# Peptides against a protein of PDB entry 5OOQ: the designs that were tried, part 178

Target 1, 227 residues: chain A of PDB entry 5OOQ
Amino acid sequence: YREDVRQVVTHPANALSFLQPGRLVEISVNGKDNYGWGAVVDFAKRINKRNPSAVYTDHESYIVNVVVNTMYIDSPVNLLKPFNPTLPEGIRPAEEGEKSICAVIPITLDSIKSIGNLRLYMPKDIRASGQKETVGKSLREVNRRFPDGIPVLDPVKNMKIEDEDFLKLMKKIDVLNTKLSSNPLTNSMRLEELYGKYSRKHDLHEDMKQLKRKISESQAVIQLDDL

## One batch from the design tools (peptide; made by RFdiffusion4, then SolubleMPNN)

Design b2_p26_6_s2
Fold by OpenDDE base, seed 5:
Structure b2_p26_6_s2 (fold): chain B 227 residues (1-227), chain A 26 residues (1-26)
Amino acid sequence: as target 1 above (227 residues)
Amino acid sequence: SEKEELEKLKKKQEEREKELEEQKKK
């Protein structure tokens, strides 16, 4: 269910408004590379210049640039391409005992594990000398201040996700968390059903958004041809 | 034609809207 919540929270419709510069996000790339908490630099819609017809999933449709302070020191960070979430081989977080450096990495929304309820001061030019390290120090300080973990945005209270199916999902999750004594299987099945309904609705809304965009584009082309 | 494509898109939109309405009723 945490994954289900994550999918909702990290959906562009919900996440983008909270991906301001300096926003803390917990980063896991490809479900393998855990960079811990980083800070958002900016985000942009993913555009494939080589394949303009490329269709990305909602969670892959935006690139978020984030400062991390856990990059393995010998990672080929120079090979990082701006707005390319396909990270070069060797780009990975430092393991235990390894030295880390600060880096800006492009990630997809799907690589966001959590969105924090904190924002760091983000320098205007993060690429300037020493700026990444400054953010890195700030990240370390935040981690020090919150040994029990950085506060996560509440999807309902903070993000104001008002979708009824999502609210039901959250309520069920809360019930499951509080009522460990109730039949976990029945509650799990209900959650899956609710998530399924929400996911379908979400997919439909996204399809509609895409269709609206395509319609607008088509109309614009028609108008240009009539000009 | 571009017009035909637009009509197809509009039809798809209507279909998705109907599906969404049906899901809201469930």
Scores: peptide ipSAE 0.056, ipTM 0.745, DockQ to the pose 0.016
Fold by OpenDDE base, seed 1:
Formats: C-alpha cells, structure tokens, sequence
Structure b2_p26_6_s2 (fold): chain B 227 residues (1-227), chain A 26 residues (1-26)
C-alpha cells in the first residue's frame, strides 16, 4: 500500500510543485541504493537527444537533481552526466564504516521514496566550490534535529491530493492499518484496483494536457504562417 | 499539412476526454 501511495505522490502532477530548490526528498535509486534524505537542486523534463520520440513513463519523464551527503567517497562521481539518471557503475551510497561525500545526482521521480515537509536554503550555484558541502552540512543538521525522522508531506493535508480514488485508497490503507485481521490478498486486490483507476485517470489527464499543449503549439505555428 | 495534424490532435483530445468521462462513471 505504501508503494501505491508513493506512486501517486511521486507522480509529476503531484510531486513537481513540491520539488522547489532545497526541498528535502528521501532517495532510493533502483529500489536498493538508499541515499537517505537529500535536497532538491532543480528538475527538468527528460529529453532524449538520441531518440526524441522516446516516450517515458510519468515517473521517468523528469530528472531531479539532488544533493546527497551519503555518496561513497570512492564512487566515480566524475562520470556523472547532468540530467542522465542512468548512474554509472560504482555510484552508490556509503555503507556502514565507509566515508561519504556530498554529490549532486540526477534521479527520476521513481527514485523518490518520500517528500519532506522541509526546505533547506539552496545556493544559487551548487556547483561552486564548497556549496554542495554546505548543503551536506545542513542535511546533517536536519537529520540531527529530527532523530525520529524528517517530517513527510501529508498527501492530503499538504499536497492537496483530492482525487476521489486516491482518497478511497488512503482510507482503505488506514482501515487496513487498523484492522490487522483483514485478508491481505483481498485487500491488496482492492487497493490495486483503486490505484489502477486513479492511475488511468491520471494518465488520461496527462495525455489531455499534452494534447492541449500540442494543439496550442500547432495553432501558434499556423498563425505565424498566416502572417 | 499542419491543419490536418491539428485536426488529428483535436480528435485525439476528444477521444481522451470521452475516456476520462467513462472512467469517472465507473
């Protein structure tokens, strides 16, 4: 169920408005590389220069640059390519006992485990000497101040996700959390159905938005040709 | 033509709108 909520929360329609510079996000790359809490630098729509016709899933359609302070010190950070979420081999978090450094990594929305209800001050030029380390210090301080965990954005109260199917999903999750005796399989199927409905609606809305943009662009071109 | 492409896009938009309405009824 948490994954279903995560899918909704990290969808571009919901997440992007909360990915301001300095926003804290909990990062898990490929479901295995946990960088912990990082800070958003910026984001951009994913563009494939080699294949402009490439269609990405919603959760892979944007690249988010984040500062992390948990990068393994011997990771080949010099091989990181801007706006390329396919990380080079060896890019990983430091394990216990290993030294870590600060790095800016490009991730997809799918790599966001959680969005925090906090923002750090983000320097204008994060690539300048010492700036990422400054953010790294701030991240450490935040973690120190919140030993029980950084507060997470509430999908309903903070993010204002008001979709009926999502609300039903949340309600169902709440019920399941309170009712330990419910058959997990039956409940999972119902949640999957609810998520499926939401996802389909969202996809349709996104398609409509894209179409509207394309229509507007096409109309603009036509108007220019008529001048 | 650009006009034909525009019309295709509009038709596709209408189709998606109908699909969305159908999904809201379910």
Amino acid sequence: as target 1 above (227 residues)
Amino acid sequence: SEKEELEKLKKKQEEREKELEEQKKK
Scores: peptide ipSAE 0.059, ipTM 0.750, DockQ to the pose 0.016
Fold by OpenDDE base, seed 3:
Parts: C-alpha cells; structure tokens; sequence
Structure b2_p26_6_s2 (fold): chain B 227 residues (1-227), chain A 26 residues (1-26)
C-alpha cells in the first residue's frame, strides 16, 4: 500500500507544485541505488531531441535535477548529461566505508521515494565552485537535526489531495496501522478492493487526458491542412 | 480521414466519461 500512495504522490499532477528549488526529496534510482535525501535544483518536461514523438509514462515525463551528497567519489560524474535520466555505468551512491561527494543528478519522478516537508536555500548558480558542497553541508545538518527522519509531506493536509477514493485508502491504511491485532487477511482484502477502485479511476483519468491530448493534436493538424 | 478519426476519439472520450461517472456512484 505504501507503493500505491507513492505512485499517487509522485504523479506530475500532485508532485510538480512541491518540487520548488531547495525542496527535500528522498531518492531511489531503479529501486536499487538509494542516495538518501537530496535537494531539488529544478525540473523540466522530458524532451527527446532524437525522437520528438517519444511518449513517456506520467512518472517518466519529467526530469528533476537534484543535489545529492552521497555520490561515490570514484563515480564518473563528468559523464553525467544534463536532463538525461539514463545514468552512465558506475554512477552509484557510496557504500558503507566509501567516500562520497556532492553531485547534481537528473532523475525521473519515479525515482522519488518521498517528498519532504522542508526546503533548503538553493543557490542561483549551483554549478559555481563550492555551491554543491554548501548544499551538501546543509543536507548533513538537516539529517543531524532529524535523527528519526526528515518530516514527509502529508498527502491530504499538505498536498491537498482530495480524491475520495484516495482518502478512503488513506483512512484504511491508518486503521490497519493502528489495529495490528485485527485479522490482517480480511483487512488486506478490503484494502486491495479499495486500491483496485482507485487504480481503475486513476487509469480512466489518464486515458481521458491522453484522449484530450490526441484530440487537440488532431484538431491542430486539421487546422494546418485547412490553411 | 482525419475528421473521422477525430469523431472516433471524441466518442471514445464520452464513453470513458460515462464509465468514470458510473464508478463514482458505486
């Protein structure tokens, strides 16, 4: 159920308004490379210059540039391409006992594990000498101040997600977390049914958005032919 | 024709809107 909530929270319709410069985000690339908490630099819609007609999923349709302070020191950071979320081989977080450096990496929305309820001061020119390291020091200070974890944005209270099926899902998750003694099988079946309903509704909304886009594109082509 | 494709897309959109309304009532 946590993954389901993550999919809703990281969807462009919900996430982009909270990805201001300096916003803290928890980063996991490809479900394997955990960089921990980083800070947002900026974001942009993903554009493929080689294939302008490329269609991306909603969670892959934007690129977010983030400062991390956990990059392995011997990673080939010079091979990083701005706005290319396909990271070169060897780009990874430092393991225990390895030295780390600060780096700016491009990620997709799908690589965001959680969005923090905190923002750092972000320098105007993050690529200037020493600026990444300054942000890295700020990240270390925040981690020190919050040993039990950085506060995460509440999807309802902070992000104002008002979908009724989502609210029902969140309430059921809260009930399950509080009632560990209730029959986990019956509660899991009810959660699965609620998630199924929300997922179907979400899929319908996405289909409608895609259809609306295709209709607009078709109308634009027709107008060009009538010129 | 492009006009026929546009009409098919509009019809599909209306069908999806009806399905969404039916799901909200359940």
Amino acid sequence: as target 1 above (227 residues)
Amino acid sequence: SEKEELEKLKKKQEEREKELEEQKKK
Scores: peptide ipSAE 0.066, ipTM 0.757, DockQ to the pose 0.016
Fold by OpenDDE base, seed 4:
Structure b2_p26_6_s2 (fold): chain B 227 residues (1-227), chain A 26 residues (1-26)
Amino acid sequence: as target 1 above (227 residues)
Amino acid sequence: SEKEELEKLKKKQEEREKELEEQKKK
């Protein structure tokens, strides 16, 4: 169910308005490389210059550049390409006992585990010498100030997600979290049903969006042929 | 033809809109 909430929260329609420079985000790349909390530099729509017709999923359609302070020191950070989320081999977070450095990495929305309810000051030129390290120090300070974890944006109260099925899902998750001590089994089936309904609605909206694009493209081609 | 494909896409869009409306009523 957490994954379901994550899919909604990280959808471009919801996430992009909260990815201002300095926004804290928790980063997990490919579901295995946990960089912890980083800070947003910027984002852009993903463009494939080699294949302009490339279609990306909604969660892969934008690239977010983030500063992390947990990059393994021997990672080939010089091979990182701006706005290319396909990370070179060897790019990984430092493990326990390893030294880490600050780096700017491009990620997809799908690599965002959570969006924090905090923003750091983000230098105008993060590529300037020492700037990423300054942000790295700020990240360490924030982690120190919030030992119980950085506050996460509330999808309903902060992000204003008003989908009825989503609201029902959130309520049920809250109930389950409060009732984890009593009867976990009976509440799980209803969550699956609610998630199923929301997922279906989401899929329908995505299909409609894709169809709208295809219609627009088809119309444009027809208009060009009529010239 | 491109026109036929456009009509098919429009029909699919209408079908998806109906499905969405039906889901809102449930």
Scores: peptide ipSAE 0.063, ipTM 0.755, DockQ to the pose 0.016

Design b2_p26_6_s3
Fold by OpenDDE base, seed 1:
Structure b2_p26_6_s3 (fold): chain B 227 residues (1-227), chain A 26 residues (1-26)
Amino acid sequence: as target 1 above (227 residues)
Amino acid sequence: SEKKEEEELKEKQKKAEEELEKQQAE
């Protein structure tokens, strides 16, 4: 179900309007290479110049350029091609104990694990000397400010995904989460009450996250203005 | 039904792209 939610959230129809410059996104390439939170530079429709007739899936039809601060230092970043989401061999996140650098990587929408409810200031020329490192510092600061994780966009409240089947899916997930949090044996009626309570708790938790976000955004804007 | 949904998704995609392009141009 989480994957189903991710598929809906990362669909071009939903995701693209939230992929503004500086938008935080959590990145997992090919389901194995976790770069953590990065910042969107830009995106473009994927065009195959060699095979113009190539049809991409919806989730592969766009390339998103993102700044990451977790690139392994010895990765062949010079082999990265703009607008080519097929990453060269050796392009990977730094492991524990390894040094990392800032890099701009092209990813597909399918490589987005989550979309954050925060935007960084994105320099106009990210490829200029020192600009990636500046964004990298900002990413570190954001991670420091959110030790419990960066706030994720709510698909319904923030992204305004009002698809009935999606709403049903979300309800099912909430019910399951409530069941998982509650002893599995409690009967259907308690599930609705628990669902109501969980939904309220979830709403409260999301409201708290939104409030914390607004507070942090205001603080981040203040600090960005002071920097 | 599926074709209509696909067309609706494509239209939403196009609108999202246009809106974002507008935001990038500002």
Scores: peptide ipSAE 0.022, ipTM 0.487, DockQ to the pose 0.086; fails the geometry check
Fold by OpenDDE base, seed 4:
Structure b2_p26_6_s3 (fold): chain B 227 residues (1-227), chain A 26 residues (1-26)
Amino acid sequence: as target 1 above (227 residues)
Amino acid sequence: SEKKEEEELKEKQKKAEEELEKQQAE
């Protein structure tokens, strides 16, 4: 369910209007490299100069530059190229006990786990000496102020995603969360509830597929009108 | 500008929603 919601939230049609400079985003690259919360510098439509005819998925069609403060200190950050989401080998978060540094990394929308309901001040020239470190200090301060986690944008209330299928998905998630929190499932009801959860998960996945299809169709129409 | 791109995207979204509503009404 969380992944399905993430796919909708991070779709260009929904996400880009919330990726202003300084917007906090939670970052996971390639599903394994968790950088935690970073801050948006800018974004641009992905252009492949080598292959102008390259077609990207919606979630890969934009590049977002983000400041992170969790980059491993010995990562080859000098090899990072703006607007190139293919990261060099050795670019990774610091592990426990390792030292970290601040870096600007280019990511796709698919690498965004969550969009925060908070913006930092973003320096105009992030490449100037000491500016990344300033943002890094601000990120540490935010994490300190929000020990229970940075507030996430509400897809409905904040992002104004009003698709009926999405609203149904959100309602189903809320119902599931409420049921998980309230009753320690007795062993026998656990199987039926698990089955019910799997069934609901399947239904939610189908609803999400339909939603994604509608979004994709809508975007295709937009692209045709722009040509 | 990022702001112009954001506005263009919002306008595109609105048009897409209107088109979806039209398709559902037909």
Scores: peptide ipSAE 0.014, ipTM 0.296, DockQ to the pose 0.032; fails the geometry check
Fold by OpenDDE base, seed 2:
Structure b2_p26_6_s3 (fold): chain B 227 residues (1-227), chain A 26 residues (1-26)
Amino acid sequence: as target 1 above (227 residues)
Amino acid sequence: SEKKEEEELKEKQKKAEEELEKQQAE
């Protein structure tokens, strides 16, 4: 059920409006490479210049650039290609006892484990010397302040996901959490069905375009207020 | 200067964290 919630939360129709610069996101690449909490730089629709007809799944259709402070120091970070979520071999988080560095990595929405209810201040030029390390220090400070974990956005209260099928899913999860004895497998099939219904009911591509416009407008307003 | 920008960043982060803590205490 947690995966079903994650699928809904990280769907472009829901996630993109919360992927503002500085938004904290918990990152897991390819289901194994856990970078921990990173900060969103920006996002863009995934475009394959070599194959313009390439169709991506909803969760793979956007690339999110994130600052992480857990990159293994000997990772071939110079081989990272902006807006290419296919990471080079050897790009991995530092293990225990290994040294880490700050890096900007491109990820898909599917690599977002959770979206935090916190935003860092994101420098305008994150690629400038020292800026990634500044964000890295801020990430360390946030982790220090929240030893029990960074607060996650509530899908209903914060993200305002009001889809009836999703609400039913959340209620089922709550019931399952309270009723330890109910067989989670039968309920999982219903959750996948509910997610499928949710995905089919929303013209997700149109909602994504509207959200992208709203985000762009909001960013422009923030930039105008900061000028 | 890079130092001023870092200080401003830290202050904004501190404010954001304080607002989040207030929202959680409410």
Scores: peptide ipSAE 0.008, ipTM 0.304, DockQ to the pose 0.138
Fold by OpenDDE base, seed 3:
Structure b2_p26_6_s3 (fold): chain B 227 residues (1-227), chain A 26 residues (1-26)
Amino acid sequence: as target 1 above (227 residues)
Amino acid sequence: SEKKEEEELKEKQKKAEEELEKQQAE
C-alpha cells in the first residue's frame, strides 16, 4: 500500500507543483541506493537529443536535480552528466563509516521515496564554490531537528489529491493502521481490491492523456507539412 | 456506479482511438 501511495504522489500531475527549489525529498535510486533526504534544485522534462522520439513512462519523463550530502567521497562525481539520470558506475551513497560529500545528482520521479513538508533556502547558483556545502549543512541541521523523521506532505490535506478511489484507499489504510488488532487478512484483501480499482482507473486516464498527446503531435506535424 | 464510470471512460478512450485512427488515415 505504501508503494501504491508513492506511485500516485510521485506522478507528474501531482508531484511537479511541489518540486520547487529547496523542497526536501527522500531519495532512493534503483531501489538500492538510499541517499536519504536531499533538496530540489530544479526539474525539467526529459529530452533525448540522440532519439527525440523516445517515449518515457510518466515517472521517468522528468529529471529532478537534487543536492545530497551522502555521496561517497570517492564516487566519480566528475562523470555526472547534467540532466542524465543514468548515473555512472561508482556513483553511490556512503556506507556506515565511509566519508561523504555534497553533490548534485539528476534523478527521475521514480527515485523519490517521499516529498517533505519543508523547503530550504536554495542558492541561485548552486554550482558556485561552497554553495552545495551550505545546502549540505542545512540538510544536517534539519535532520538534527527532526530525529523522528522529516514531516511528509499529506497527499489529501497538502497535495489536494481529490480522486475518490484514492481517498477511499487512504481511508482504508488509516483504518488498517488503527485496527492492526482486527483480522488483517480480510482488511488487506479489501484494500487490494480498492487499489486494483484505482490503478485501473488511473491507467485509463493516462492512456487517454497519451492518446490526446499523440493526436496533438500528429496535428502539429500536419500543420508543419502544410506550411 | 463505479462500473458505469469505468464504462464511460472506456467509451471516451475508444472515441479518442477512433479519432487518432482517422487522423493517421488522412
Scores: peptide ipSAE 0.032, ipTM 0.565, DockQ to the pose 0.012

Design b2_p26_6_s4
Fold by OpenDDE base, seed 3:
Structure b2_p26_6_s4 (fold): chain B 227 residues (1-227), chain A 26 residues (1-26)
Amino acid sequence: as target 1 above (227 residues)
Amino acid sequence: EEEKEEEELKKKQEENEKELEEQEKE
């Protein structure tokens, strides 16, 4: 269910209007490299200069440049290419006990785990000497102020996602969360509820697939009407 | 056309920012 919500929230139709400079985002690259919370610099539509006819998925169709303060110090950051989300080998977050540095990395929308309800001041020239480190200090200060976690944008209240299938998904998640909090599920009931959740997840996944199609069709219609 | 889409996106970003600021004041 959380992944289903993430797919809707990080879709270009919903996410781009909240990716202002300085917006906090939680970053996970390829589901393995967790950089934690970073700050948005800018974004652009993904253009392949070598293959202009390349078609990307919705979540891979935009590149977001983000400042992170968790880059491993010995990472080959000089090999990073702006607006190229294919990261060089050795680009990774620092592990526990390793030193980290600030870096600007290009990511896809699919690498956004969460969008925060906070914005940092973003310098106009982030590539100038010391500017990345200034943003890095601000990120550390935010993490210090929010020890229980940075507040996430509410998909309904803050992002105003009004799709009926999405609202049904959110209601189902809320009902499941309330049931999990109220009943100490015995191991056997946990399996039946997990199975029931899986069955409901499958129904929700189909609903989300239909929603993604409707969003894609609506965007295609907008592109056709703009033509 | 791309310029119009970029302007509409900027307007939506500004509207969203105002709404978020209003919600934080409540």
Scores: peptide ipSAE 0.454, ipTM 0.890, DockQ to the pose 0.734; fails the geometry check
Fold by OpenDDE base, seed 1:
Structure b2_p26_6_s4 (fold): chain B 227 residues (1-227), chain A 26 residues (1-26)
Amino acid sequence: as target 1 above (227 residues)
Amino acid sequence: EEEKEEEELKKKQEENEKELEEQEKE
């Protein structure tokens, strides 16, 4: 269910209006490279100059530039291309015992795990010397102040997501969290309908297929950790 | 058309920011 909520929250129709400069976002690239909490610099619609006819899913249709303070120090950050979310090989977060640096990375909306209810001051010229490190210090201070975790935007109270099927999903999640019982989300079919409402007229079909796969995978691994 | 969408998005961002600030004061 958490993945289902994430799909709705990170959809362009909901997320973009909360991706102001300095907005905190929790970043996981390709579901494996966890950078932790970063800060939004800016975003733009994804344009493929080499293939103008390229159609992206809704969650891949925008590029968000984010400052992270967890980049592995020996990562080839000089190979990063602005607004190219296909990261070069070796671009990864620092592991335990490794040194990290601050970097600006381009990510898709699908790489956002959560959106924080907090904004940092974002310098106008983040690429200037020392500016990324200043934001990195602010990120460390925020993590220090919130040892139990950075507050996340409430999808209903803060983001004003009022879709009836989404509200039903949230209620089910609340009930499941209260019961501490891993009841499998039997009603995965409603998520396709939910996503179909948010999907603008573009390639709904591929997004629906991916959602069906994710739902099927979530049904196969219905542990409480999937909430 | 893209400029209008960007302006509308910016307005919505400003509205959301005000609403979040108001909610933090309550």
Scores: peptide ipSAE 0.448, ipTM 0.895, DockQ to the pose 0.835
Fold by OpenDDE base, seed 4:
Structure b2_p26_6_s4 (fold): chain B 227 residues (1-227), chain A 26 residues (1-26)
Amino acid sequence: as target 1 above (227 residues)
Amino acid sequence: EEEKEEEELKKKQEENEKELEEQEKE
């Protein structure tokens, strides 16, 4: 059930409108590499320049750049490419006893575990010296202030997800959290129906993503003229 | 057309931000 909720929440039709700069997101890459809470820098529609005909799933169709403060210190962070979610080998979170550093990593929507109901101040030039570390300090401060966890956006109250099947799913989860007994199997079949409804909304969000790319490209061009 | 979609997304982000701020004040 939690995965079903995650799939709905992280769908472009729902997530993109809440991925403002500084938005906190909980990050798990490939279901294995847990970076904890990071902060959104920006996002763009995934373009494969080598294979323009590449079709991505809805959750893989966008790349989100996020600041994390849990990157293993010896990770080859210099090999990270903005807007390339294929991470180099050795890019991983620090394990217990290892030192961590701040890094900007490109992730897919599928790597978002949860979206927080908090935003950090995001510097305009996160690549500038010391800016990532500043965000990293802010992330540590947030974690200190919320020892029980960072508040997550409510899919219904905050994200206004009004799909009836989703509301039924949420109600079932709420009942299950109060009563251990209800059978998880019935909800997986309804995810495909939910996704079919989100696909229609996705066309609107894909339109929105192309626009963000143009804005980011225009900003990147301005930075190139100042070099 | 892409530019129009991006403007709509940005507008929706602003609307969501405003609504979240209003919800935090309640």
Scores: peptide ipSAE 0.455, ipTM 0.897, DockQ to the pose 0.698; fails the geometry check
Fold by OpenDDE base, seed 2:
Structure b2_p26_6_s4 (fold): chain B 227 residues (1-227), chain A 26 residues (1-26)
Amino acid sequence: as target 1 above (227 residues)
Amino acid sequence: EEEKEEEELKKKQEENEKELEEQEKE
């Protein structure tokens, strides 16, 4: 159920409008590399220049650049490529007892564990010397102020996700949190349906966008032929 | 079209920010 909620929350249709510069996000890369809470720099639609026909899943279709303060100090951060979410080997969080540094890493939406209800001040030029460290200090201060955890955006109250199936899922989760005994299997199917609806809506939107582009291109070609 | 979508997204981000700020004041 938590993964189900995460899938809905991190879907582009919901997440992107809350990924303003400085937005706190909890980061887990490939389900293994937990960077903790980072701050959003920016995001962009994933474009494969080598393979323009590459189709990405909704959660992999955007790249979010985030500042983290938990990068292992000996990580090959110089090998990081902007807007390439495929991280080089050796890029990892610092383990306990290891020193960490601040870094900007490109992640997919799928690497967002949660979206915080807090924003940091994000410098305009985060790549300038010392700016990452400033954000890193701010991240440490936030973690200090919220020892019980950074407040997460409420999907319903804050994100205004009004999908009926999602609301039912949330209610079930609330009931399950109160009643430890209910079966998780029935809600995963509904989330797949929900995700399918979101995916279909997004696919339809992209299809409509592509269709509008084709129509505009066709009209431009027709205007050129009529000239 | 991409620019318009980016502008719409920015507007939505601004709206969300205002709404979140209003919710924090309540």
Scores: peptide ipSAE 0.460, ipTM 0.898, DockQ to the pose 0.697

